# Peptides against a protein of PDB entry 6B4J: the designs that were tried, part 69

Target 1, 315 residues: chain A of PDB entry 6B4J
Amino acid sequence: DITMQWYQQLQDASMQCVLTFEGLTNSKDSQAKKIKMDLQKAATIPVSQISTIAGSKLKEIFDKIHSLLSGKPVQSGGRSVSVTLNPQGLDFVQYKLAEKFVKQGEEEVASHHEAAFPIAVVASGIWELHPRVGDLILAHLHKKCPYSVPFYPTFKEGMALEDYQRMLGYQVKDSKVEQQDNFLKRMSGMIRLYAAIIQLRWPYGNRQEIHPHGLNHGWRWLAQILNMEPLSDVTATLLFDFLEVCGNALMKQYQVQFWKMLILIKEDYFPRIEAITSSGQMGSFIRLKQFLEKCLQHKDIPVPKGFLTSSFWRS

## One batch from the design tools (peptide; aimed at target 1 I210 W219)

Design b1_p27_5_s3 (made by RFdiffusion4, then SolubleMPNN; from b1_p27_5, 12 letters changed)
Fold by OpenDDE base, seed 3:
Structure b1_p27_5_s3 (fold): chain B 315 residues (1-315), chain A 27 residues (1-27)
Amino acid sequence: as target 1 above (315 residues)
Amino acid sequence: MEIEERRRREEEEAERLIKEFEEKVEK
């Protein structure tokens, strides 16, 4: 399976990255520890500062991240920080930055869906300039949310239940599995972030270039989902999240093909979702149903709430 | 060039998958 091969390649690359900067992360040297902490802060704090407030602030954050990744010194925590402070600094920063973007998906976007767009546009812009960061974003995303690949992990003989739960994306701490609502909330956030990334371009870059991971991947994602047996509650939830965020963009890009896809989803795939939906899981099912029916009736997918407009960039 | 080729491959694969699903549900 080409999709699974791609998944595995990204995971392998991510793992190799971790091994590459192991010297930095495992060092007991005081200076190395200080550098590690400074680099970690420099990589992650700007991402946490992303907000929906002003385009100018977003540009400042982008420029800071790009400067850091370019080997230039940046101010962080009152100190000048550069990836050149350690030979493993760049790999470490790229990894932590990518991790933080995904973390913002599972936390910030999960709680505030509109936050997906400013985070995504920065991530997309950075990805365009730093492809390795993009690959690492995918690696982190796929590991935390296998449904973003998409695939549904299967239980294997001899596997511990907790390990299976983790593979499914659940957090398991002290032998306690995450509650379903929290799980779905986190998955939703990550899917929404991904759906935003694939459609957004940083407006101050060379927009004539092809998006490094564009809507074609969204189209592929939908096509793959159709060919997968739905997972209870998860499929209905994430399909809705995905379509709500990038459905309008897909509609514009693929036009007639998009509507054919949507009809297939409504008429042929939706009954499969219904068949595995219990009475206690009807919420996500009904939400998806209503969304599909409304979109098909109006022959339109609304622009998602929080979508960045020209006015945002002038602020 | 590489990105364009990737885009093309993803779209072709998507089209294949769509057809596969159509065939599955129309039988």
Scores: peptide ipSAE 0.442, ipTM 0.893, DockQ to the pose 0.357
OpenDDE base, seeds 1, 2, 4, 5: peptide ipSAE 0.417, 0.433, 0.418, 0.401; ipTM 0.887, 0.891, 0.887, 0.882

Design b1_p27_5_s4 (made by RFdiffusion4, then SolubleMPNN; from b1_p27_5, 16 letters changed)
Fold by OpenDDE base, seed 3:
Structure b1_p27_5_s4 (fold): chain B 315 residues (1-315), chain A 27 residues (1-27)
Amino acid sequence: as target 1 above (315 residues)
Amino acid sequence: MAIEERRAREQKEAQELIQEFEEKVAS
């Protein structure tokens, strides 16, 4: 189908990117190894410094990432670092930066949901200026969380069980599969980050341009989820995460169409989720139920906790 | 060129899915 073709195209582009910088990554030369490490640190450390503390600090981080991607020298680890230090430096930095954004969804947002917004606004702003970074963000996100596409990976004949588990997004180490709660926590973080990216614009950019991956992709995601059979625990969890983060923005953008979709979820899709929900998975189901009932009753979706305000940008 | 062509395909897919959903809700 068209969705799977899109998924595969992004994965192919990501694989081609890796091949492009293979000379830098596989080099045995001491200087090349040093450059690789310096570029990797320069790309990833600023992303790890993103916080909810101050808008001014967030701007400094953004400017540093943008400068690096623009071929300008930046200070990292007490040294001047530039993508011009190696012909493959830019491709490598773009790939590692995109990987790091998704990793912050998987780790930081998974543990602290409010962290989605400052990470997402930087990612969105960088994507606007550097479209290739955005494509690589999607490729990394889709590979780690197929539910962000969305699609449900299927077991194929001759496939190893561990490989199937990895395709589903589970971590498998030493023949031990990740616990369900940890898996869902990581998937939740990545979906929340994605839901934040599609609605946020960098406030210091050219707002006259269309969002490079905006709310229309959120609407597409919901439409695709509703056209699929639900998965036990996964669908209820991620649908809640998505709607909690971007439901208010979708409501404002799509108005009556959004409410029709929300009613369809409550009346038609909910019974299908319930039918596949075991007693041990009722927590996620109940949470989604209560959220939808509250939103329909009040005819409003609250602004998510951690949403960036004008006061944040003045700090 | 390749990135722009891909984005055009992604946008077309998104519009088709939205239309399919809208038709389903209108029925």
Scores: peptide ipSAE 0.035, ipTM 0.645, DockQ to the pose 0.240
OpenDDE base, seeds 1, 2, 4, 5: peptide ipSAE 0.026, 0.000, 0.029, 0.030; ipTM 0.609, 0.329, 0.619, 0.625

Design b1_p27_6 (made by RFdiffusion4)
Pose (drawn by RFdiffusion4):
Structure b1_p27_6 (pose): chain A 315 residues (1-315), chain P 27 residues (1-27)
Amino acid sequence: as target 1 above (315 residues)
Amino acid sequence: FAEIREEIEELEEEITEEIEEEEEKLE
């Protein structure tokens, strides 16, 4: 409940932001759409540019967003634009910027697991300078993936199925329901991004402040889900690609306590899945063992493939 | 295994307090 209450605080806090700019979106004038068009454009593209080439150019995207959010003018396609054009623009850009980070994790990181880090460092940096943006990220990240909270949505009695699948985060339309394969990845990329943000810190600017969403939330996440019964395919999958991404940082921080948590899922939580999962979906549960059988004996959890090296920063 | 469960729950409570302190420091 401490979590579910905190879960609601962010959700209805985001709905307050959906209404604070109410009128900027619900506007049909020509100029009214041009403004709504240029802001969302110049605020959600720099996030899409976030690449793995170098941290040198990764700073440009960070600065371009810091200037845009802090009110300074920003060079866009054609003429420069700024938030000073409209008082509602700031509380609007922060909304669309937050969704893009989770969205970039939704599509890109689900397919390309390594791009989670170059995106997370910009987000973990922008979270410091502007905390309001972070709560909005925790807002969108939580609804599109309630498994990141983590809370498994229970079945409310007397309701149709298509109503329930939407609560689980499946993308559904009038007649189309998102397949399970093309769904499981959309959740992997989301918590792989979440598992990266909590361990990374923006290096530049020399800040003595602390990480806004510390690695502590990584421990609670593993603990909060390992104390409850696992879902068949979702848990064994998400439980793996979270440890592959943040298992190295947790091993260093909570040295022995983290290992105790691992020798528990090995002999206490694995059986909790072997019966729950049918023979047609053991694919996820198998990767989870192949991941631990090594890590437990190697006394090490490999650094996530795609970690930003020193070469990436200087270069 | 039950002792490990308990140690994990105790550590989770301690970390919850640390999170609250960090949130306060940020404000």

Design b1_p27_6_s1 (made by RFdiffusion4, then SolubleMPNN; from b1_p27_6, 16 letters changed)
Fold by OpenDDE base, seed 5:
Structure b1_p27_6_s1 (fold): chain B 315 residues (1-315), chain A 27 residues (1-27)
Amino acid sequence: as target 1 above (315 residues)
Amino acid sequence: MEEIKKELKEELEKLQEEIEKERELRA
């Protein structure tokens, strides 16, 4: 399966990256530990500062991240920090930065859906300039949310139940599995972030270049989802999340083909979702139903709430 | 409906090929 090969390649690259900076992470030297902490803060704090408030602030954050990745010194925690402070510094920063972007999907976007857009536009812009960060974003995303690939992990003989639950994306702490609502909330955040990344371009970059991971990947994702058997609650939730965030962009890009796909979802795939939906899981199903019906009735998909406007970039 | 399913399958295969080509160009 080509999709699984892609998944595995990204995971292998991520693992190789971790091995590359193992010397930095495992060092007992006090100076190396200090450098590690400084680099980690320099990579992650700017991402946590991303907000929906002002485009000018977003540009400052972007410039800081880009400067760090470019080997330039940046101010972090009152100190000058550079990836050149350690031979493994760049690999470490790229990995931690990518991890943080996905974590913001998992946490911030999960709780505040509108946060997807400012985070995604920074991630997209950084990806254009630093392709390795993009690959690592995908690796982290795919590992935490296999539904973003998409694939459904299978239980293997001899596997512990907890390990299978983790493969499905559940958090398991002290032998307690995450509640379904919390699981779906985190998955939703990551899917929404992904759906935003594939449609957004950094406005201050070279927009003549092709998006490094554009809407074609969104179309692929939908096609793959529709070719898979739905999962209870998961498919209805994530399909809605994806379409709400990038449906308008897909409509504009694929036009008639998009509407054919939407009809297929409504007429063929939706009944399959319904067949596996229990009475206690009707919320996600109903939400998807209402969304599809509204879109088909109006022959339009609304621009998602929180979409970045020209006025945002002038602020 | 079956025709649409077939078209989507073909589109998926095409997109997968494109993704592979993009990876080869970056390698």
Scores: peptide ipSAE 0.026, ipTM 0.690, DockQ to the pose 0.456
OpenDDE base, seeds 1, 2, 3, 4: peptide ipSAE 0.019, 0.020, 0.019, 0.025; ipTM 0.578, 0.614, 0.609, 0.570; seeds 1, 2 fail the geometry check

Design b1_p27_6_s2 (made by RFdiffusion4, then SolubleMPNN; from b1_p27_6, 17 letters changed)
Fold by OpenDDE base, seed 4:
Structure b1_p27_6_s2 (fold): chain B 315 residues (1-315), chain A 27 residues (1-27)
Amino acid sequence: as target 1 above (315 residues)
Amino acid sequence: MEEIIKELKEEQKKLEEEIKKEREERE
């Protein structure tokens, strides 16, 4: 399976990255610890500062991240920080930056769906300039949300239940599994972030270049989902999230083909979702239903709330 | 309906092959 090979390759690359900076992370030297902390802050704080407030501020954040990844010194916590402070600094920063982008999907976007767009446009722009960061974003995303690949992890003989739950994307702490609503909320945030990344280009980059991970991956994702058996509550939730965020972009790109797919979802796939939906899961099901019906009726998918406008970039 | 599913599967395969190719070109 080529999709699973891709998944595994990204995971392997991520694991290799961790191994490359192990010396920095495991060092007991006081200076190395300081460098590690400074680099970690320099990589993650700018991402946490991403907001919908102003395009100018977003540009500043982007420039800071790009400068850091380019080996230039940046100001962080009142200190000059550079990846050149340690031979493993760049690998460490790329990994932590990618991890932070995914965490923003998991946390910020999960709670505030509109936050997907400013985070995604920065991530996309950084990915364009730093492909390794993009690969690491995918690796982190796929590990936390296998549905972003998409694939459904399988229970293997001899596997502990907790390990299987973690593979499915659940958090398990002190032998307590995460509540389903919290799980779905986190998965939704990550899917929404991904759906935003694949459609957005950094406006100050070279727009003539091909998107490093563009809408074709969105089309692939939908095709793969439709070729899989639906999962209770999960499929209805994430399919809605994905279509709400990138459906308009897919419609514009694929036109008639998109509508054929949407009809297929409504007429063929949706009944399969219904068949596995319990009374307690009707919320996600109804939401997807209403969305599909509205889109088909109006022959339009609305631009998602929070989509960055020209006025945002002039602010 | 079946024809559309077939088309989507074929497009998925093409895209997966393109993704593979792009990665191989980067390596």
Scores: peptide ipSAE 0.025, ipTM 0.579, DockQ to the pose 0.484; fails the geometry check
OpenDDE base, seeds 1, 2, 3, 5: peptide ipSAE 0.021, 0.022, 0.023, 0.024; ipTM 0.500, 0.567, 0.574, 0.568; seeds 1, 2, 3, 5 fail the geometry check

Design b1_p27_6_s3 (made by RFdiffusion4, then SolubleMPNN; from b1_p27_6, 14 letters changed)
Fold by OpenDDE base, seed 3:
Structure b1_p27_6_s3 (fold): chain B 315 residues (1-315), chain A 27 residues (1-27)
Amino acid sequence: as target 1 above (315 residues)
Amino acid sequence: MEEIREELEKELEKLQEEIKKEEELRK
């Protein structure tokens, strides 16, 4: 399976990255610890500052992240910080930055769907300039949300239930599994972020080049989902999230082919979702139903709320 | 359904090519 091979390759690359900077992370030296903390803050704080307020502020954040990744000194916590402070600094920063982007999907986007777009456009722009960060974003995303690949993890003989739950993307703390609503909320945030990344380009970059991870991956994702048996509650939720965020872009890109896909979803795949949906899970099902019916009726998918406009970039 | 599968296969092939190119650039 090519999809699973891709998944595994990204996970392997991520693991190798962790091993590469292990010296920095495991160092007992006070200076190394200080450098680690400074680099971690420099990598993550700018991402947390991303907001929908102004395009100019977003550009400043982007420039800061890019400068850091380029080996230039940046101001963080009142100090000058550079990846050159440690031989493993760049790998560490790339990893932590990618992790933070995914975390913003998991937390910020999960709570505020519109936040997907400013985060995604920065992530896309950084990915264009720093491909390794993009690979690490995917690795983190796939690990936290296997449905973004997509695949559904299977229980293996001898596996602990908790480990299986973690593979499915659930948080398990002190032998307590995460509540379903919280799980779905986090998964939704990550899928929405991903759906935004694949359609957005940083406006100040060289847009003549092909998107490093563009809408073709959205098309692939949909095709793969449709070729899989639906998972109760999860598939209906995430399919809606994905289509709400990138459906308009996919419609514009794939035109007639997209509508054929949407009809297939409604006529063939949706009944399969219905068949596995319990009475307690009807919320996600109904939401998807209403969305599909509305889109097919109007022969249009609306631009998602929070989509960045030209006016945003002039602010 | 068949058309969708064909499209998926094409996209997967492109992905493989992209991965290969990236690996070459990293050498």
Scores: peptide ipSAE 0.024, ipTM 0.570, DockQ to the pose 0.291
OpenDDE base, seeds 1, 2, 4, 5: peptide ipSAE 0.024, 0.020, 0.019, 0.023; ipTM 0.586, 0.598, 0.536, 0.610

Design b1_p27_6_s4 (made by RFdiffusion4, then SolubleMPNN; from b1_p27_6, 14 letters changed; failed a check: too like the target's own chain)
Amino acid sequence: SKEIIEELKKELEKLQEKIEEEREKRE

Design b1_p27_7 (made by RFdiffusion4)
Pose (drawn by RFdiffusion4):
Structure b1_p27_7 (pose): chain A 315 residues (1-315), chain P 27 residues (1-27)
Amino acid sequence: as target 1 above (315 residues)
Amino acid sequence: PAMNTEPPTEEELEEAEEELEEVEEAL
């Protein structure tokens, strides 16, 4: 409940932000749409540009967002734009910027697991300079993936199925329901991004402040799920690509206590899945063992493939 | 360089021990 109460605090807090700018979106004038168009444009593209080429140019995207959020003018396609144009624009750009980070994790990181880090550092950095943006990221990340909270949505009695599948985060339309395969990845990329943000810190600017969403939330996440019964395919999958991404940082921080958590899922939580999962979905549960059978004996969890090296930062 | 190097606080260690005991009981 401590988590579910905190879960609601962010959600209804985001709905307050959905209304604070109410009128900027619900506007049909020509100029009214041009403004809504140029802001969302110049705020959600730099996030899309986040690449793995170098940290040198990764700073441009960070600065371009910091200037845009802090109110300074920002060069956009054509003429320069700024938030000073409208008082509602700031509380609007922060909304759209937050969704883009989760969205970039939704599409890109689900397919390309290594791009989770170059995106997360910019987000873990912007979260420091502007905490309001972070809560909005925890807002969107949580609804599109309640498994990141982590809380498994229970079935509410007397309700149709298509109503329930939407609560699980499946993308559904009038008649189309998102397949399980093209769904499972959209959750993987989301918590792989979440598993990256909590362990990474923006290097530049020389800040003595602390990480806004510390690695402590990584421990609670593993603990909060491992004390409840696992879902068949969702848990064994999400439990793997979270440890592959953040298992190295947790091993260093909580040295022995983290290893105890691992020799538990080996002999206490693995059986909790072998019976729950049918023979048609053991694919995820198998990768989870192949991951640990090594890590437990090697006494090491490999650094996540795609970690930003020193060469990436200088270069 | 981008890796977080902040050590855990004493309160975080006590919480982590309590959460581990809860997981062991649940299993």

Design b1_p27_7_s1 (made by RFdiffusion4, then SolubleMPNN; from b1_p27_7, 8 letters changed)
Fold by OpenDDE base, seed 1:
Structure b1_p27_7_s1 (fold): chain B 315 residues (1-315), chain A 27 residues (1-27)
Amino acid sequence: as target 1 above (315 residues)
Amino acid sequence: PAERQDPPTEEELKEAEEELKKVEESL
C-alpha cells in the first residue's frame, strides 16, 4: 500500500530526527539543559503568538521563525538564542516547531476554527523554505490524527486496549480514555489546519515555485477517504471539516472534476455514512448533509470564515 | 458557476470513481 509506505517513511524520518538530537534531550549537563529549554521556547513561543489581528505581526513572527531556522540569533525570553549553540540544535528546533504547529491545530484551531488560516499560512511559508519542517509536520499530524493520512489503525492480537486507543488518536490519562466529543474536536482542529495548509501560500515568498504540499494532496485525501469504509461519527465530522475549509479552493482548482466528486460523495458515499450513524450521532451527519445539499443547490462552495484577505496583509 | 449538469448518470458516477482512483494512483 503506497499510502502506508508514505506514512511509515515519514514516521521513520521523525524517529531518526529524535535519535539525532537525543544527546541534547538526555544531557545531564546544566548548560545543555538550559540551551534545550531556550531552543524549545524560541521554536514554540512565536507559533503561539500567531493571531488573526494583523498581517504585519504575522510577518514579524514568520521572520523570527525563519531567522532561527537559518542559524541566525533571535531574541527569546530576554536572551539571544541560536541553533548554533549545540550541534543538534537545528534538528531539535525543526522537530519542536513542527510539533507545535500540529499542537496549534489540536488545541487552538479545535476551539477557534478561524485560527487555522494564520497558522497555516505561516506553516506553508516555513515549509517552502525548510522542507524538513514540512515532513515533520506531516509526521506529527499523521501520528496524532491517522485520519489525516488517511488510514484506520487496526487492533492486533496481544495489543493493550489503551495502546490501540492511542493509535486511533485518543488521549488516555490515568487509564481513562478521552470522551468522544473531545476526541472529535481535536481531530477536527488538525484536519482543518491541514486543509488550510494545502491551499495557502506565504504572500512574501517566491510565488512562482510549486506549493510544497498543495491541493493535489487534498484531492488524494478525498479519493482515499471515499475508497475506505466510513467510521461512525468520525467520517461525517472530518469530511465536513475538510470540505468547509478547502472545498472552495478545490472547486476553483478542479472545476468539473470537483463537482463530480461532490456528487459521488452525496449519492454514493453519504448513504454509507447514514447506514452506520446512530441516533446519538445525528449532529455530525445532519451538518454534513446540510453542507452538501446547500453547495449542490447553489453550485458554489463558500469561502471559509477566517480566510485571509488583502486587507489583512495591509494591516 | 458550474452548470448543473443533470444528476450524473450512472456512467458519469462510474467515470468519476475511475478518475478518483487514477488520481489516487498518480499521487
Scores: peptide ipSAE 0.029, ipTM 0.544, DockQ to the pose 0.075
OpenDDE base, seeds 2, 3, 4, 5: peptide ipSAE 0.021, 0.026, 0.028, 0.021; ipTM 0.535, 0.550, 0.562, 0.545

Design b1_p27_7_s2 (made by RFdiffusion4, then SolubleMPNN; from b1_p27_7, 8 letters changed)
Fold by OpenDDE base, seed 4:
Structure b1_p27_7_s2 (fold): chain B 315 residues (1-315), chain A 27 residues (1-27)
Amino acid sequence: as target 1 above (315 residues)
Amino acid sequence: PAERQEPPTEEELKEAEKLLEEVEKSL
């Protein structure tokens, strides 16, 4: 289908990117190794510095990332670093930057849901200026969280169980699969980050331009999820995460159509989730139930906690 | 899980519309 074609195209582009910078990554030369490490730090450290503290600091981080991607020298670890130090430097930095954004979803947002918004607004703004970084963000996101596409990876004949578990997004180390709670926590973080990216625009960019991956992809995601059989615990968890983060934005954008979708979720899709929910998984189910009931009762979806206000950008 | 390949049917959307109208009348 068209969704799987899109998924595969992004994965292929990501793989081609890796092959392009393989010379830099596999070099035994001491100077090349140093350049690689400096570029990796320059790409990833600014992303790790993203916080909810001040809009001015967020702007500095954005400007630093943009400068690096634009071939300008940036200060990193007390050194001047540029992607021009190696022919594969730009491809490597774009890949590592995109990987780091997704990793912040997987780790930081998973633990602190409010962190989605400052990370997402930087990612969105960088994506607007550097489309290849956006494609690589999607490729990394889709690989780690197939539910962000969404699709459910299928077990193929002759596949090892561990490889199937990895395809589903589980971490498998020393033949031990990740615990379900940790898995869902990581998936939640990535979905929340994605839901934030699709609704946020960098305030200092050209706002007249169309969002490179906007709310229409949120609508598509919901439609696709509703066209899939629910997965036990996973669907209830991620549907809640998605709606909590971008439901208000979808409501404002799609109005009556959004409410039709929400009613369809509550009246048609939710019973299907209930039917596959075990007694041990009632937490995610109840949370989604209460959210849907509250939103329908109040005819409002609250602005998500941590949403960036005008006061944040003046700080 | 079996992919339900069909988007919400036009009937399901119409039912959702009726439910919305009922919700709107209750406000």
Scores: peptide ipSAE 0.057, ipTM 0.652, DockQ to the pose 0.044
OpenDDE base, seeds 1, 2, 3, 5: peptide ipSAE 0.031, 0.022, 0.032, 0.023; ipTM 0.622, 0.547, 0.591, 0.550

Design b1_p27_7_s3 (made by RFdiffusion4, then SolubleMPNN; from b1_p27_7, 9 letters changed)
Fold by OpenDDE base, seed 3:
Structure b1_p27_7_s3 (fold): chain B 315 residues (1-315), chain A 27 residues (1-27)
Amino acid sequence: as target 1 above (315 residues)
Amino acid sequence: PSLIQEPPTEEELKEAEKLLEEVEKSL
């Protein structure tokens, strides 16, 4: 399976990256520990500062991240920080930056859906200039949300139940599994972030270049989901999240082909979701139903709330 | 012209499925 090969290649690249900077992360040297902490802050703080407030501020954040990845010194925590402070500094920063983008999906976007767009446009722009950061974003995303690939992890003989639950994307702490609502909220945030990344380009880059991970991957994701058996509550939730965020962009890009897919979702796939939906899961099912019916009735998918307008970039 | 005419025929659904498969192979 080409999808599973792609998944495994990204996971292998991520693991190799971790091994490459292990000397920095495991160092007992006080100076190496200081460098590690400074680099970690420099990589993660700018991402945490991303907001919907002003395009000018978003540009400053982008420029700071790009400068750091380019080997230039940046100010972080009142100190000058550069990836050149350690031979493993660049690999470490790329990994931590990518990890932080995905964390903003599972935390910030999960709580504030409109935050997907400013985070995604920065991530897309950084990916365009730094492809390795993009691969690491996918690796982190796929590990935390296998439904972003998409695939459903299978229980293997001899596997601990907790390890299987973690593979499914659940957090397990002190032998307690995460509540379903919190799990779905985090998965929703990550899918919404992904759906935003694949449609957005950094407006100050070379727009003549092909998007490094564009809407063709959105089409692929939908096609793969439709070729899978639906998972109770999960499929209805994430399909809604994906279509709400990138459905308008897919409609504009693929036109008639997109509508054929949406009809297939409504007439063939949706009954399969209904058949596995329990009374306690009707919320996700009803949201998807209402969305599909509204889109088909109006022959339009609305622009998602929080989509970045020209006025945002002038602010 | 309303892209969504009457409910898709079984033939239209099969065509859409084939189109999805072709797109997946091209990606």
Scores: peptide ipSAE 0.025, ipTM 0.552, DockQ to the pose 0.069
OpenDDE base, seeds 1, 2, 4, 5: peptide ipSAE 0.021, 0.020, 0.024, 0.019; ipTM 0.604, 0.567, 0.545, 0.591; seed 4 fails the geometry check

